# Designs tried in a protein design run: peptides against a protein of PDB entry 5Z08. Part 8

Target 1, 168 residues: chain A of PDB entry 5Z08
Amino acid sequence: RQKDEWAKKTSSLMKQLDWFIGEHLGAMLAAEELGGPVVGELMEIDPDDLSAGFNAHGKLKKATSQPDLDRRQRRIDDIWGPQDEQGQAHKRKRGADEALAASAEMRDLIEQLMNKLVEAGGDNSATYVEIPRESAAARFLVRSKVAMFHPNDARRLRLVDFGRDLDD
Target 2, 222 residues: chain B of PDB entry 5Z08
Amino acid sequence: GLPRLIDAIEEASKIPAKRRQTPIKPTIEKLTTHLYTHGASPDSLLRLADLLTLRNHLDQASLAAITRNLYPSSTVSDEVVLRFIGALGHGQLKPTLALQALFLRWLVMVYHLLENPGVLGQVYGVLFDLLDTAAIRPQLCHLLALVTRRKHVRPFRIQAILTLSRQTGGDPNLTGLLRVFKNYYPEIIVGDATKGRASAFKHPDPQWRQHLDEIQQRRSEA

## One batch from the design tools (peptide; made by RFdiffusion4, then SolubleMPNN)

Design b1_p8_6_s1 (from b1_p8_6, 5 letters changed)
Fold by OpenDDE base, seed 3:
Formats: sequence, structure tokens, C-alpha cells
Structure b1_p8_6_s1 (fold): chain B 168 residues (1-168), chain C 222 residues (1-222), chain A 8 residues (1-8)
Amino acid sequence: as target 1 above (168 residues)
Amino acid sequence: as target 2 above (222 residues)
Amino acid sequence: SLFDLLYK
């Protein structure tokens, strides 16, 4: 009974988290990756705003170059694509795709972090996920005090074990 | 004017060199001469940033020549900055690492003309993650030395530089960046990594700086 | 994936 309730609660929380990532956090993370405001400084980022990019004040300007290959390809498509109504649609699509990419990265990172925590069986040394880069997702989790870097290895990230801190 | 030259180059950039009816080199030379004499407006800078950072059929020598003459007549927008930052790293659609190094050098040289220097601080992580790329590391460390603030100096980044410094045999640019970090946190134990030669991050091109100042002064008098 | 497991 309690295990089933826990499983249901966990499932519900994960669905809510997934929704939050997809609907809100992904766009904010994408904005940060695009040189926009750090997540938490801008409360509402429209994916359409991501397509426009950010100005010197972290406010929306016209679409900035995206560092990733996919972002660059979108920029090429935005520049070399038809200048017509399809060009605006491409910009909007670009912002949406960046938000989707950021959402996917956050989901994957959270999944890896949780899986490692479960697999470690209480060994903190085994809870680290190796991250390929310092993403906006990774930075967000660290800023939120949900994750922490290994003190001696910037490529290793783990969930903060709130359970251990309560038992000490 | 400059817009017409950019138009011609944009059109030529869509066509492979072997299929062009006219050589582009004379138009590139006119562009670079114009840029050297008058600089580029914010709008022209954006268009040129797109030409430089997007995959097109322009040759590397032409792209490098444009970059070397990319004097801003005014300020540099965040959009222009982010175009160049987005061009960094590995990938088939990205500019060559040699051209990326020129972009980073350019950002260093125009840093004082940025509309918002804070934009580089926002993409600090992106820049920092590229430190393992040897071809751009010298200019990247210089840019990071300008951009670094206390908020960027984190234990994991300190350790990342220390690790990379060991792996590279003590790259002077990394040692220089560690010294910048230590300025914010004097208690940082950098060990033997700072005993080596450090880059002083001097201005990359004093003549380019002087010419930029002349272009900027003409605008203030107009 | 954990997400896939939770949506099943």
C-alpha cells in the first residue's frame, strides 16, 4: 500500500516536472544558452522571444546565433530561408526547437542523475553523472541546490542527497 | 555604399566559386577598404557577422580579410556578439577553428565597444567549455580574462582549469586565467600550476586598436 | 528511460 502510494506520487511528480520542463523551464534554459538572462531573472520567456534573441539588457532582440550545430543550421535557415512569412515561421520554429532541445537536455540530465542515485545504493562516490559540458540545465540544477559538482571534477554532477543530511 | 557591397557579397556567397560569373575578390577588396576607412555600422556588423559565421561559399581568405577589417564605427550589439559566440566549437556547420580564433581576437579588441559587456558573462559557460580546444584557447583565455567576474569563479571551474593545465603541460594562457581567478579569490590554492609562465593578455594588435580609435573619433566629430 | 517508465 505505502509503496504503491509512493510510486503513484513519484509518477505524478515526474509528470508535473516533465510538464514544467516542457512548458516553462525549457524556454528559460534555452534563453540562458542563447546568452539571455539566467533562469530565475526572467520569469516568462515566450519561445517566440527566443527566436528573436536577447539584447544587451537581456531583453528580446532579433534572433542571435546559436552555438550548437542545430542552432547554427536554424540560423542558416533563418537567414537563407525564404524572407517571406515562412521566414518568421522559421524564427518561431527555431525558438521552439531550442526550447525543445533544452527541455530534452534537462530531462536527460535529471534522468541520469536519478538513475545514478538509485544505482549507487548509498555510495556517494557512485552517484556522479559525467556531463559532457556545463549546460544551462546543469547550472540551473546547481543554482537551485538540487545538484552539486564534484569538488575536484567539473565534469561530475550529482544530486544533493537531502536524505543523508537529515540523518546526520 | 557599404550596404551594396554587402548585398553583392551575400549573393555571391550563395554560389560556389566555380559557378560565379564574376570573381568576388575585387568586391571583397572594396568591402575591406571601405571597412578600414569608415568602419561598419551596427546593421552592417550584423550582416557581416552572418556572412562570417554562417556556412556559405566564401573562401577562408576572404572571411579572414573581412574579420581583420571588421572595425565597428559605433557600438557592438549583443546580437553581433552572440553570432560570433554561436560560431564557436566543433562541427561541420561551424567556421574553421582558425576563423573562430580570429572572432575571439576580434571580441577581445572590441570588448570596450560592446553595448552590454554582460552578454559575454551570460554565455560564460559556453566559452569556458571550449577551453579544451587548443586552436582557440589563447584567444579564449584572453576573452575569459576580460569577462570573468566573481560569480564565474566556482570551485568546479577552478578544478577544470587545474586539470586542463596539467593535461596541457601548463599552458601559459590557462595559467593567466587562473591568476585572474585568484584575483577574485586569493585563497585559491593553484599549486604548481601558477608557478609557470603566464600570459599577460596584452592587446592582440596595437595598430588595429589605434585605427579603431581613429574611426570612433570621426563618428564623435560628425 | 526513467521518464518513459513513469509514463507507462
Scores: peptide ipSAE 0.022, ipTM 0.216, DockQ to the pose 0.028
Fold by OpenDDE base, seed 5:
Structure b1_p8_6_s1 (fold): chain B 168 residues (1-168), chain C 222 residues (1-222), chain A 8 residues (1-8)
Amino acid sequence: as target 1 above (168 residues)
Amino acid sequence: as target 2 above (222 residues)
Amino acid sequence: SLFDLLYK
């Protein structure tokens, strides 16, 4: 009975998480990947805004007249300006496709992290997932204090085991 | 004039709000209106910096309103800068982190008016050591991006940013500062820490800048 | 997927 209630609650929570990833977080993560706001600065991003792309400054490419930035501010903007215009030549998938991709990446990452945590059987060294890149998803989880990188290897990510910290 | 308004606010700042005979808000509004219209002289800036940075009984909204209207009519002295820098960090006598973020933002916006920009370079270590304070990090990184010179880019600071970047999940502001460092030493191995989004450190408030320029221009014509 | 398993 208690296990069944726990399973139902867990299932419900996972459904809510999946919904949140799909409906909200995916678009925000995609925006971050595309050079838009970091997740948490904007509460809601319209997928249509993703299609417009972001300027080098993380704002939507609206034709806002570049104010005459002072020479120093321009230099900073030049440093941060898209160095690799060429690297952005990855075919801008439609904003919706990027949101879907980001959602999938987040789901997959969470799944891997949870699976590794379960498989590790309490061995913290075995809980690390190897990530191919530092994605917006990975960064979000770390920033949210849900996951942490290996101290010596930023390609290894693990869930923070909150259950253990409560028993200690 | 502005000095009399500051006098009134200084006196009111010594008294808890509940014990004041008169509301201070109208005087704050007069002050902010005056600042918006005319800016603050160097002497007035120093007095206002003390009001903003020293513990007193002024409410946070009033302090924020003063800070948002703190237009220099002239230059910004080292003393004024050091008041704001001295107000940074954790401590019972320090301003709130929200107010500290406004101070850092202000320093960014008035950086070109500093009598001696080198003063910030002298306190670079103090600023850098505050990067772990998330609430002020965005503005702090922006200020550091302006202040950083080759002499400040040291191996231990590079490593500190890299470590903090990992711990923060690649904070774009840290990535930004690291890119500034890389401009001085292109050979810096930043690894995957720079593959993330980086903050462009744009001017925080273009309207504020425009209004500042108008105030500064009026002085040059007088 | 873990998500699919939790939905069954």
Scores: peptide ipSAE 0.022, ipTM 0.322, DockQ to the pose 0.017
Fold by OpenDDE base, seed 2:
Structure b1_p8_6_s1 (fold): chain B 168 residues (1-168), chain C 222 residues (1-222), chain A 8 residues (1-8)
Amino acid sequence: as target 1 above (168 residues)
Amino acid sequence: as target 2 above (222 residues)
Amino acid sequence: SLFDLLYK
């Protein structure tokens, strides 16, 4: 009975999480990956400031002439910029594709993190997932305090076990 | 009835305002009047939450008007709550910060009607990380003041709010939230950050509360 | 996927 209720609650939560990832978080993560606003660290970035792109420090880049920045900015503008009717469809599609990719990455990362947590059987050292890159998804989970990097290895990420802090 | 009004608005929301054959404003007015008179059922709340939180072609004034009249006739489900939480933060697909502030205000005003108030505690980290967003901070601090439990008052969050309080010059809402934290851990050294004026987190709209109570009472009699 | 398992 309690296990079934827990399973139902977990299923409901996962459905809600999946919905949240698909409908909201994926697009934001995609924006971050594209050099847009950092999910959750976004200071009040005026939409107009988003158009200027972000520097390597996450600060609004002033429109300085660096060509690689122009590509990211164009990509941000292509995803997020005012869509003229024909450009709108392509930008929407590209934005949707990037949001879908980011959603998939987040889902996969959460799945790996949860699986490792279950497999570890309470060994915190075994709960780490190796991440190929510091993704917006990984950063978001860390910022939200849902996940933590290994203190000595930023390629290793684990879920924060909130349950253990209650048992201690 | 309310479902038909929502249907019409959902269909209109798919179409840019300039391409609509009929003005949506009269339908929005009918909706808001209905909501004011009868409130929204759980099913209607979910549909309205989607209309409010998902990117569509509804104008900001209409979205704000719906939000201001979003009286629950019953309880508020976790799903509805999570729709509004998911709409928070920065992003082009997200509602405006002004609308997000209205959502947070709404969550504060309906907090006592949540089917599971613990759902907000589960997303506490997400809410807390948005404290740097000045436009939503007042309502966010109020919501966090309601949601905060001892388990949420962690050293890193204490330090984060202290840092943010210093950076903001002692925002009264942050000071209020720090006082809530201190209620759980009296030993927290908050320094000068709590010596300032703190928000009392009073109900945002007493008239709205009264009207909500009237709607809720009618349900108990039916 | 864990997500797929939770939706079954």
Scores: peptide ipSAE 0.020, ipTM 0.243, DockQ to the pose 0.074
Fold by OpenDDE base, seed 1:
Structure b1_p8_6_s1 (fold): chain B 168 residues (1-168), chain C 222 residues (1-222), chain A 8 residues (1-8)
Amino acid sequence: as target 1 above (168 residues)
Amino acid sequence: as target 2 above (222 residues)
Amino acid sequence: SLFDLLYK
């Protein structure tokens, strides 16, 4: 009975999370990946900061001169720009594709993090997921205090275990 | 004098309209006439801010009339500002959204008289989080346009405006605020959201401004 | 996927 109620609540929360990722978060993450505004960060981000990305601690790295600022600007304009009638169908499609890709990346990352947590059986050292890159998705989870990087390896990410403090 | 009028209104505000022995309207008219002629001192402004922002038995028309005649004769204290900011948002104990819009309009019109304009910057987050409230959005965007500094232009706020702009079909007040943000960070990618119609955030009442200036000049001559 | 399992 309690397990079934927990399963139902978990399922409901996951559906809500999936909806939030698809409807809102994916586009926001896509904007961040393209050098747009960072989701949920309180820090002053100058353009150089946006181009620089974040360090493993969620702090802005120094701007690496990535030359393709103009393409990124267009992509963000395509994602967030007002729908004027004419040239916007292709721009909308590209923005939608980037948002879908970001949504898929976030879903996949959450799935991997949850799977590793379950598989680890309480071993915190086994809960780390190897991430190929510091994505907007990974950074968002860290900023939200939902995930943590390995202290010595920024390629390893784990969920914050909130459950252990409830059993103590 | 003004203090005695405020005393009478404060006492009347504690009593439901149906239980008042005397009509309050004549006293409100005397108050608004006095305010129009002489303005309100800092002490009187605080008392009036409490009457306007705290739940009492005054009718909405009386509250609106007081707000429309709320000319400062001097400066506006942080305490007065914070009373009006605290009255914003949704809640049964808060003033109506229509009255809140008048408060925001008032803050715009007296912004140059604030003892510490920085006080609004300290509560910037509170103001910003109310942008989804359509009824106060025009005046709120105008106030934020005055208050915004580089420190307030954060990525999450840029994104919040962009999202809300999309949801509202490109509200010109949001577009105007986004242009203010872009002045601090020209590189902010706002897409075509800035190409749309933007509010110019002109002074909401030139006649009110002129009358305020006349009241303020009398103080400098005294 | 865990998401697919939760929608079944």
Scores: peptide ipSAE 0.022, ipTM 0.247, DockQ to the pose 0.019

Design b1_p8_6_s2 (from b1_p8_6, 4 letters changed)
Fold by OpenDDE base, seed 2:
Structure b1_p8_6_s2 (fold): chain B 168 residues (1-168), chain C 222 residues (1-222), chain A 8 residues (1-8)
Amino acid sequence: as target 1 above (168 residues)
Amino acid sequence: as target 2 above (222 residues)
Amino acid sequence: SLFDLLHS
């Protein structure tokens, strides 16, 4: 009974997580991968600075005057503009494809992390997933304190075991 | 009815304001009037949560007006809660911080109507990590004050609040949250950070609460 | 996948 309730709750949470990844997080992660704002980084970026966009170094472009509003509006229009303009459709498709790719990467990463956690049987050393790169997905999980890098190897990522803190 | 109003707004939300054949404002006003009078069903609430949290062409004033009139006629599902939580933080695709503050305020005001209050406890870390975002901090601290349980009070979070409290010059909301933490662990040395003025986390809108209660009562009589 | 199992 309790296991079944736990399984149902876990399933529900995973469905919600999957939805969240697909509908929201994937697009944000894709934006980060494209040099947009870092997802869940405490961008000490004033909302006004977020509006300024990021330079090639991922730093907030200084709010220069009039032309950046047009570029931002164009980017907003490029993301959300009507489908009938071929260029907007291509950018939307690319953005959608990137969001889908980011969603898939996040789902895969979470799955690997969860599988390793289960397989490790409580051995923290065995819970690490080897990641090919520091993806936006990996960074997001670390920033959210859901995952941790290995202290000596940034290619190894593990879930934070919140359950152990209940037994202490 | 409400579903038809939502349909019209959903369709309008796909179109930039300058390209709409009809002004959306009258439809928004009808929606908000309906919400004020009858509240939102769970299904309508979910659809409205999507309209509020997903990037669309609705203006901020309309989104804010919907949020301010987002009276649940019944319970608030986990799904609805998670829509609003997912909308929090920084990002080009996320709602404005002003709107996020309204969402957090709404969650505070409807907390007692959550089908599963524990859902917020599950995303506690996500909420907690947003505390440095000054624009949403007041409402976020209030929500965290409601959500916090002993399991959430960890040394690293205590230290994080203490550090942030020092950095902010003793934000009363952070002081209030520290007091909540101290209620679970009285031995926490909070130093001078708790000697300051703390937020009492009072209900943010008594009139809204009263009106919500009236909407909720009508459902219990039906 | 774990996600597929959860959606099945």
Scores: peptide ipSAE 0.022, ipTM 0.237, DockQ to the pose 0.072
Fold by OpenDDE base, seed 3:
Parts: sequence; structure tokens; C-alpha cells
Structure b1_p8_6_s2 (fold): chain B 168 residues (1-168), chain C 222 residues (1-222), chain A 8 residues (1-8)
Amino acid sequence: as target 1 above (168 residues)
Amino acid sequence: as target 2 above (222 residues)
Amino acid sequence: SLFDLLHS
């Protein structure tokens, strides 16, 4: 009974996490990778907002009525692709693709981290996952205090084991 | 040889200075002399990187002396690089910021000997996030200037440097890094932050470079 | 995936 309730709760939490990654977190992580704000500064980023791009300040481009600010912003827009209708469609597609990629990366990373934690059997040295790059996903987990880098290897990431700190 | 010297220092590093049977300083001097004369092999570099980056009972002067004489006789592996990168930042288990600055300086000076220069690009964000740490900023900006590629030049990073530049009163190293960013995207409006004095990111120690070249040349002839 | 396993 208690195991079944725990399993149901765990399953429910994982479903909620997967949904959150797919619907919200992926877009935010993609925004960070594309030069947008760090996750936590902007709580809601629509994939359509990713298509609009970000200014040099990491802020969403608002249609500002001031032509001189627009000229500066246009140069940044020119860096990130043409303003033409075809360019907007391509930007929207790119934004969606980046959000999907970021979601997949986050899911994969969490899975690897959890698997290593289970496999390690209490050996902290065995809980590290090798990451190919410092991604927005990895940074998010570290900022969230869910994961930590190896003290001597920036490519090694592990989950923070909160359970051990309770037994000490 | 060098391995035996490292063994002795590793053992001594486990023991507080007051409890050591023999002073470690003579062994450190032998090590630094050997490193100056012959350089360090990849295996020795890894062991020395561990000694430099792991918390132990070695004194800061000894660690600094080793770092200043850390001439690679060959290439520098990803593992060695990652040890030094992992040692950066704030934390009780991390080396002092002064020592971290020496590590960054070392990485700048041996950048051309990295087996995979791309390794630094993969941890670019880790490096970039340390720019607010004033004690290591000069060397960090220099390293980032070498490592930066188009893929790293992102709007949020541009803004972060601009903000930090304003907060620091226009640190020349940050201005230098912004100029590097502008080389990839000339249209980046960095405002007045680039009009100021910028670091040229010259080699930190020409004599060290020359001596490194001599060590490297001896290996190519062997 | 662990996610797939937990969704099943």
C-alpha cells in the first residue's frame, strides 16, 4: 500500500515535470541558449517570443515606436536573421525547434543524473554524469541547487543528495 | 625523477606543516627546478593539477611556485584543463582566488598546447559567470578572449558584460572582451563601453613563453 | 527513458 502510493506520487510528479519541461521550461532554456534572459528572470516565454528574438539587453523585442532605438535593434535583428515574412516563419520554426531540443536535453540530463544516483548505491564518486557542454539545462539545475559540478571537473555533474544531509 | 618528487609532495600534502618530519620546501625547490629544466609530461601535469586544485596542506607559496613553473613538455590534456576550471570560483574547498588567477594565467600561456582547445568552449558559461569576481577578472577576460567564438557571443552575455563594465567603471579587460565580441558581430552596439581603454591581451610573460618554447623544442628533437 | 517508464 505505501509503496503503491509512493509509486503513484512519483509517477504523478514525473508526469508533471515532463509536462513542465515540454510546455514551459524548454522554451525558457532555449531562450537562454539563444541569448535571452537567464531562466528565472522571465517566468513565461512563449515559443513565439523566441521567434521575435531578443535585444542586446536580453529583453524581448517590443515594437518600440522610437525609430533610433529601432535602428539599433534592427542591426541585432540582422544578426539573428532577416525581418521578412519568410524570415519570421523561419524564426518561428527555429524557436520551436530550439525549444524541443532544449526540452529533450533537459529530459535526457535528468534521466542520466537520476540513473547515476540510483546506480551509485551511496558512492558519491559514482553519481557524476559527464556532460558534453555546459548547457542552459545544466546551468538551470545548478542554479536551482538540484545539481552540482564536480569540484575538480566542470564536465561532471551530479544530483544533490538531500537525503544524506538529513541522516547526518 | 619528477614522479618521485611528486610522490614525496603528495605524501607531504596530506600532513599539516607542523606535523611533517621534514620541511617540504627543499622538495618543492627540487620540483620547481626540475619543471623549469625539463617541463612536465602529461601524466605529471595531471598529478600536479590535482595537487594544485585539491584541498591539501601545502602552503600557498609552494602552490604558486609550482604553478609558475608548470611548463608542459608536451600537450595539455582535457583532464588537466578541467581540473583547473573546476577549481575556479568561490567555495571553501576551492583554491584561493590568488591561486585561481595564476591558473587562468597559466591556461592563457599554454592555450596553444591544449590537445583540444574546444574543451574551454564547452565550459564557456562556467568561465563567463565568474567575470564578476574582480580578483580573477583580468586573466579570465584574457582567457575568454582566446576562447570566444561566434556561438558564445549571445545577447545576454553582451548585456552582462555591458552591465558589469558600467558597474566597474569601465574595466579595461571587460572593454577588451567586448571588442572581441564585436569582432564576431561588428553591428553590436556596445555603446561607450568600447570607447574607453581596452586591454590588448598581450602575452602575460614573454620570458615564460620563450622558456616554454625551448622546452617544447627539446621534445620535438627527442 | 525513465520518463517514459514513469509515464507507463
Scores: peptide ipSAE 0.023, ipTM 0.262, DockQ to the pose 0.026
Fold by OpenDDE base, seed 5:
Structure b1_p8_6_s2 (fold): chain B 168 residues (1-168), chain C 222 residues (1-222), chain A 8 residues (1-8)
Amino acid sequence: as target 1 above (168 residues)
Amino acid sequence: as target 2 above (222 residues)
Amino acid sequence: SLFDLLHS
């Protein structure tokens, strides 16, 4: 009975999360990726603390930066471009595509984080997911205190284990 | 080839126009034609960046013509970027503000070809501090709109833009940049400063972009 | 996907 209730609650929560990602969060994250508003509260993140973590090992592979630049320029053009009907339609379609992409990225990231948490069997060192980039999705999860970066490697992200903090 | 043309122009650049034995214009035209057709390699870009940014005896029309045809055939190195950034601002040894505006426009147009776009983020402060220079402000705001990340959006910079916007009577480029800032921090109280017309920061030359894409595609096929 | 499993 309790397991079934927990399963139902978990399923319901996942449905709500999926809905929230698809209907609201994806668009907001896409907006952030495109240079739009940051989702959630402006935590005073000291940029110096973030910069120190990202500098270490990995050559940011060239491939991820070029798409982001074109996306940003296009967004500026989409925001302020000629408001012709075609421009609005193209803006809407592109916005929808970026929202879908952001939603997919968030879903995938959450899935990976959850899977690693389950697979780790209580070993916190094994709960880290390697992220290819600091995405709006990753930043959102960290800002929301749902996830945390590895203290020495900003490419490694894990879920905050709220269950352990309750048992201590 | 392009290196020989650059050699000839480098040598001519050391000599005042009145003392040159031969007009440089035909060589500049050959260079610009070559650049238009084939683009510039990273090595050639660096040499051309030095010609454009260092004080020499080349006329402004020639420098502008080179800049307008400065199509990269591949990537743009940090060193090339830093040459152009170092050429910005006021000073007797710096290029004219008109030429600086062309450099900023060029950086906007080739931003997607930078080997490390982060290099501009590292010099963000240098760029931002030049916003008071009206002659380069339109292109500078456009470049900053591309370069700005959350880490750059600081309270003092928000206030600086707001102050400068008031002082300029609401320059549309500053309004545009402030909107980019507000995108990172929606809670930024911009007051009436954002109610004005903002620049869209559209690509400054779609034909130039198309031609650049053609040059870049030819390299991928070779 | 874990999402699909939780929705089933």
Scores: peptide ipSAE 0.021, ipTM 0.251, DockQ to the pose 0.016
Fold by OpenDDE base, seed 1:
Structure b1_p8_6_s2 (fold): chain B 168 residues (1-168), chain C 222 residues (1-222), chain A 8 residues (1-8)
Amino acid sequence: as target 1 above (168 residues)
Amino acid sequence: as target 2 above (222 residues)
Amino acid sequence: SLFDLLHS
């Protein structure tokens, strides 16, 4: 009975989260990825740390042109191209495509974070997901205090375990 | 000396012009002449920053005249910088936007004399959020162009400049600031909005710079 | 996916 109630509550929360990601958060994250407003309070993270990526030793890597960044960036030119009626339609379509992409990235990241938390069996060291980049999705989760970076490796992200602190 | 002139102006600033026993204009002229000849020490700069930024009964012409002659004889402290930054924006207790533009221009011209240039980087957000204020935008963009580091170039700020650039019909100062951002991140695609004329952010007053250099040289010889 | 499992 209690397990079934927990499963139902979890399912309901996931449906609400999925809806929120699709209807609101995806567009906001897409805007942030495209240089738009940040969702929530930015902690002063040095953008150099975000753009250059850190090597495994915490040293600034050369910005490797990830092809996906180039696609999103090309979409900025097209989103901000001449505001002709055709340009607005292309802007709306591209904005929708970026929102869908951001929604998919957020869903995938949350899924990976939750899976790692379950698989870790209580080992906090095993709960980290390796992220390919500091995405708007990753930053949002950290700003929301839902996730945290590894203190020595900004490529490793884990969920904050709120459950353990309540049972102690 | 300069301290006595500041004392007299501070006392006069507490009293409405119509209730003063003596005209303040001759004392302001003596102050500005002294500042032009000798510059202001760090202590004098702080006192003058308070006179310029705090609400008092001094007239706008006097405040502008002091600001135009505010030559540092040495360095500019963080405290002085923060007085001027704190005076920016809208509000009944804030200086006029015209005077704020002069403060920003002054900060641009003395940027190389700051004890800690990093102090402006710490208040970068405060400065950036004022870009929508048209009256101070030219000088604000110039100051931001000097202060901007890679850590300040964030996606939300890129988008804010792009949005504001569209809303303003492509303000050349915003285009100039966006080019500074692009120097840190060449991959930033700024669209056709950046194909327009950009400000070069040239020194606002070459004569003022030359005179400042002369004042600074006299200190090194003493 | 966990999302698919939670929606089933």
Scores: peptide ipSAE 0.022, ipTM 0.276, DockQ to the pose 0.013

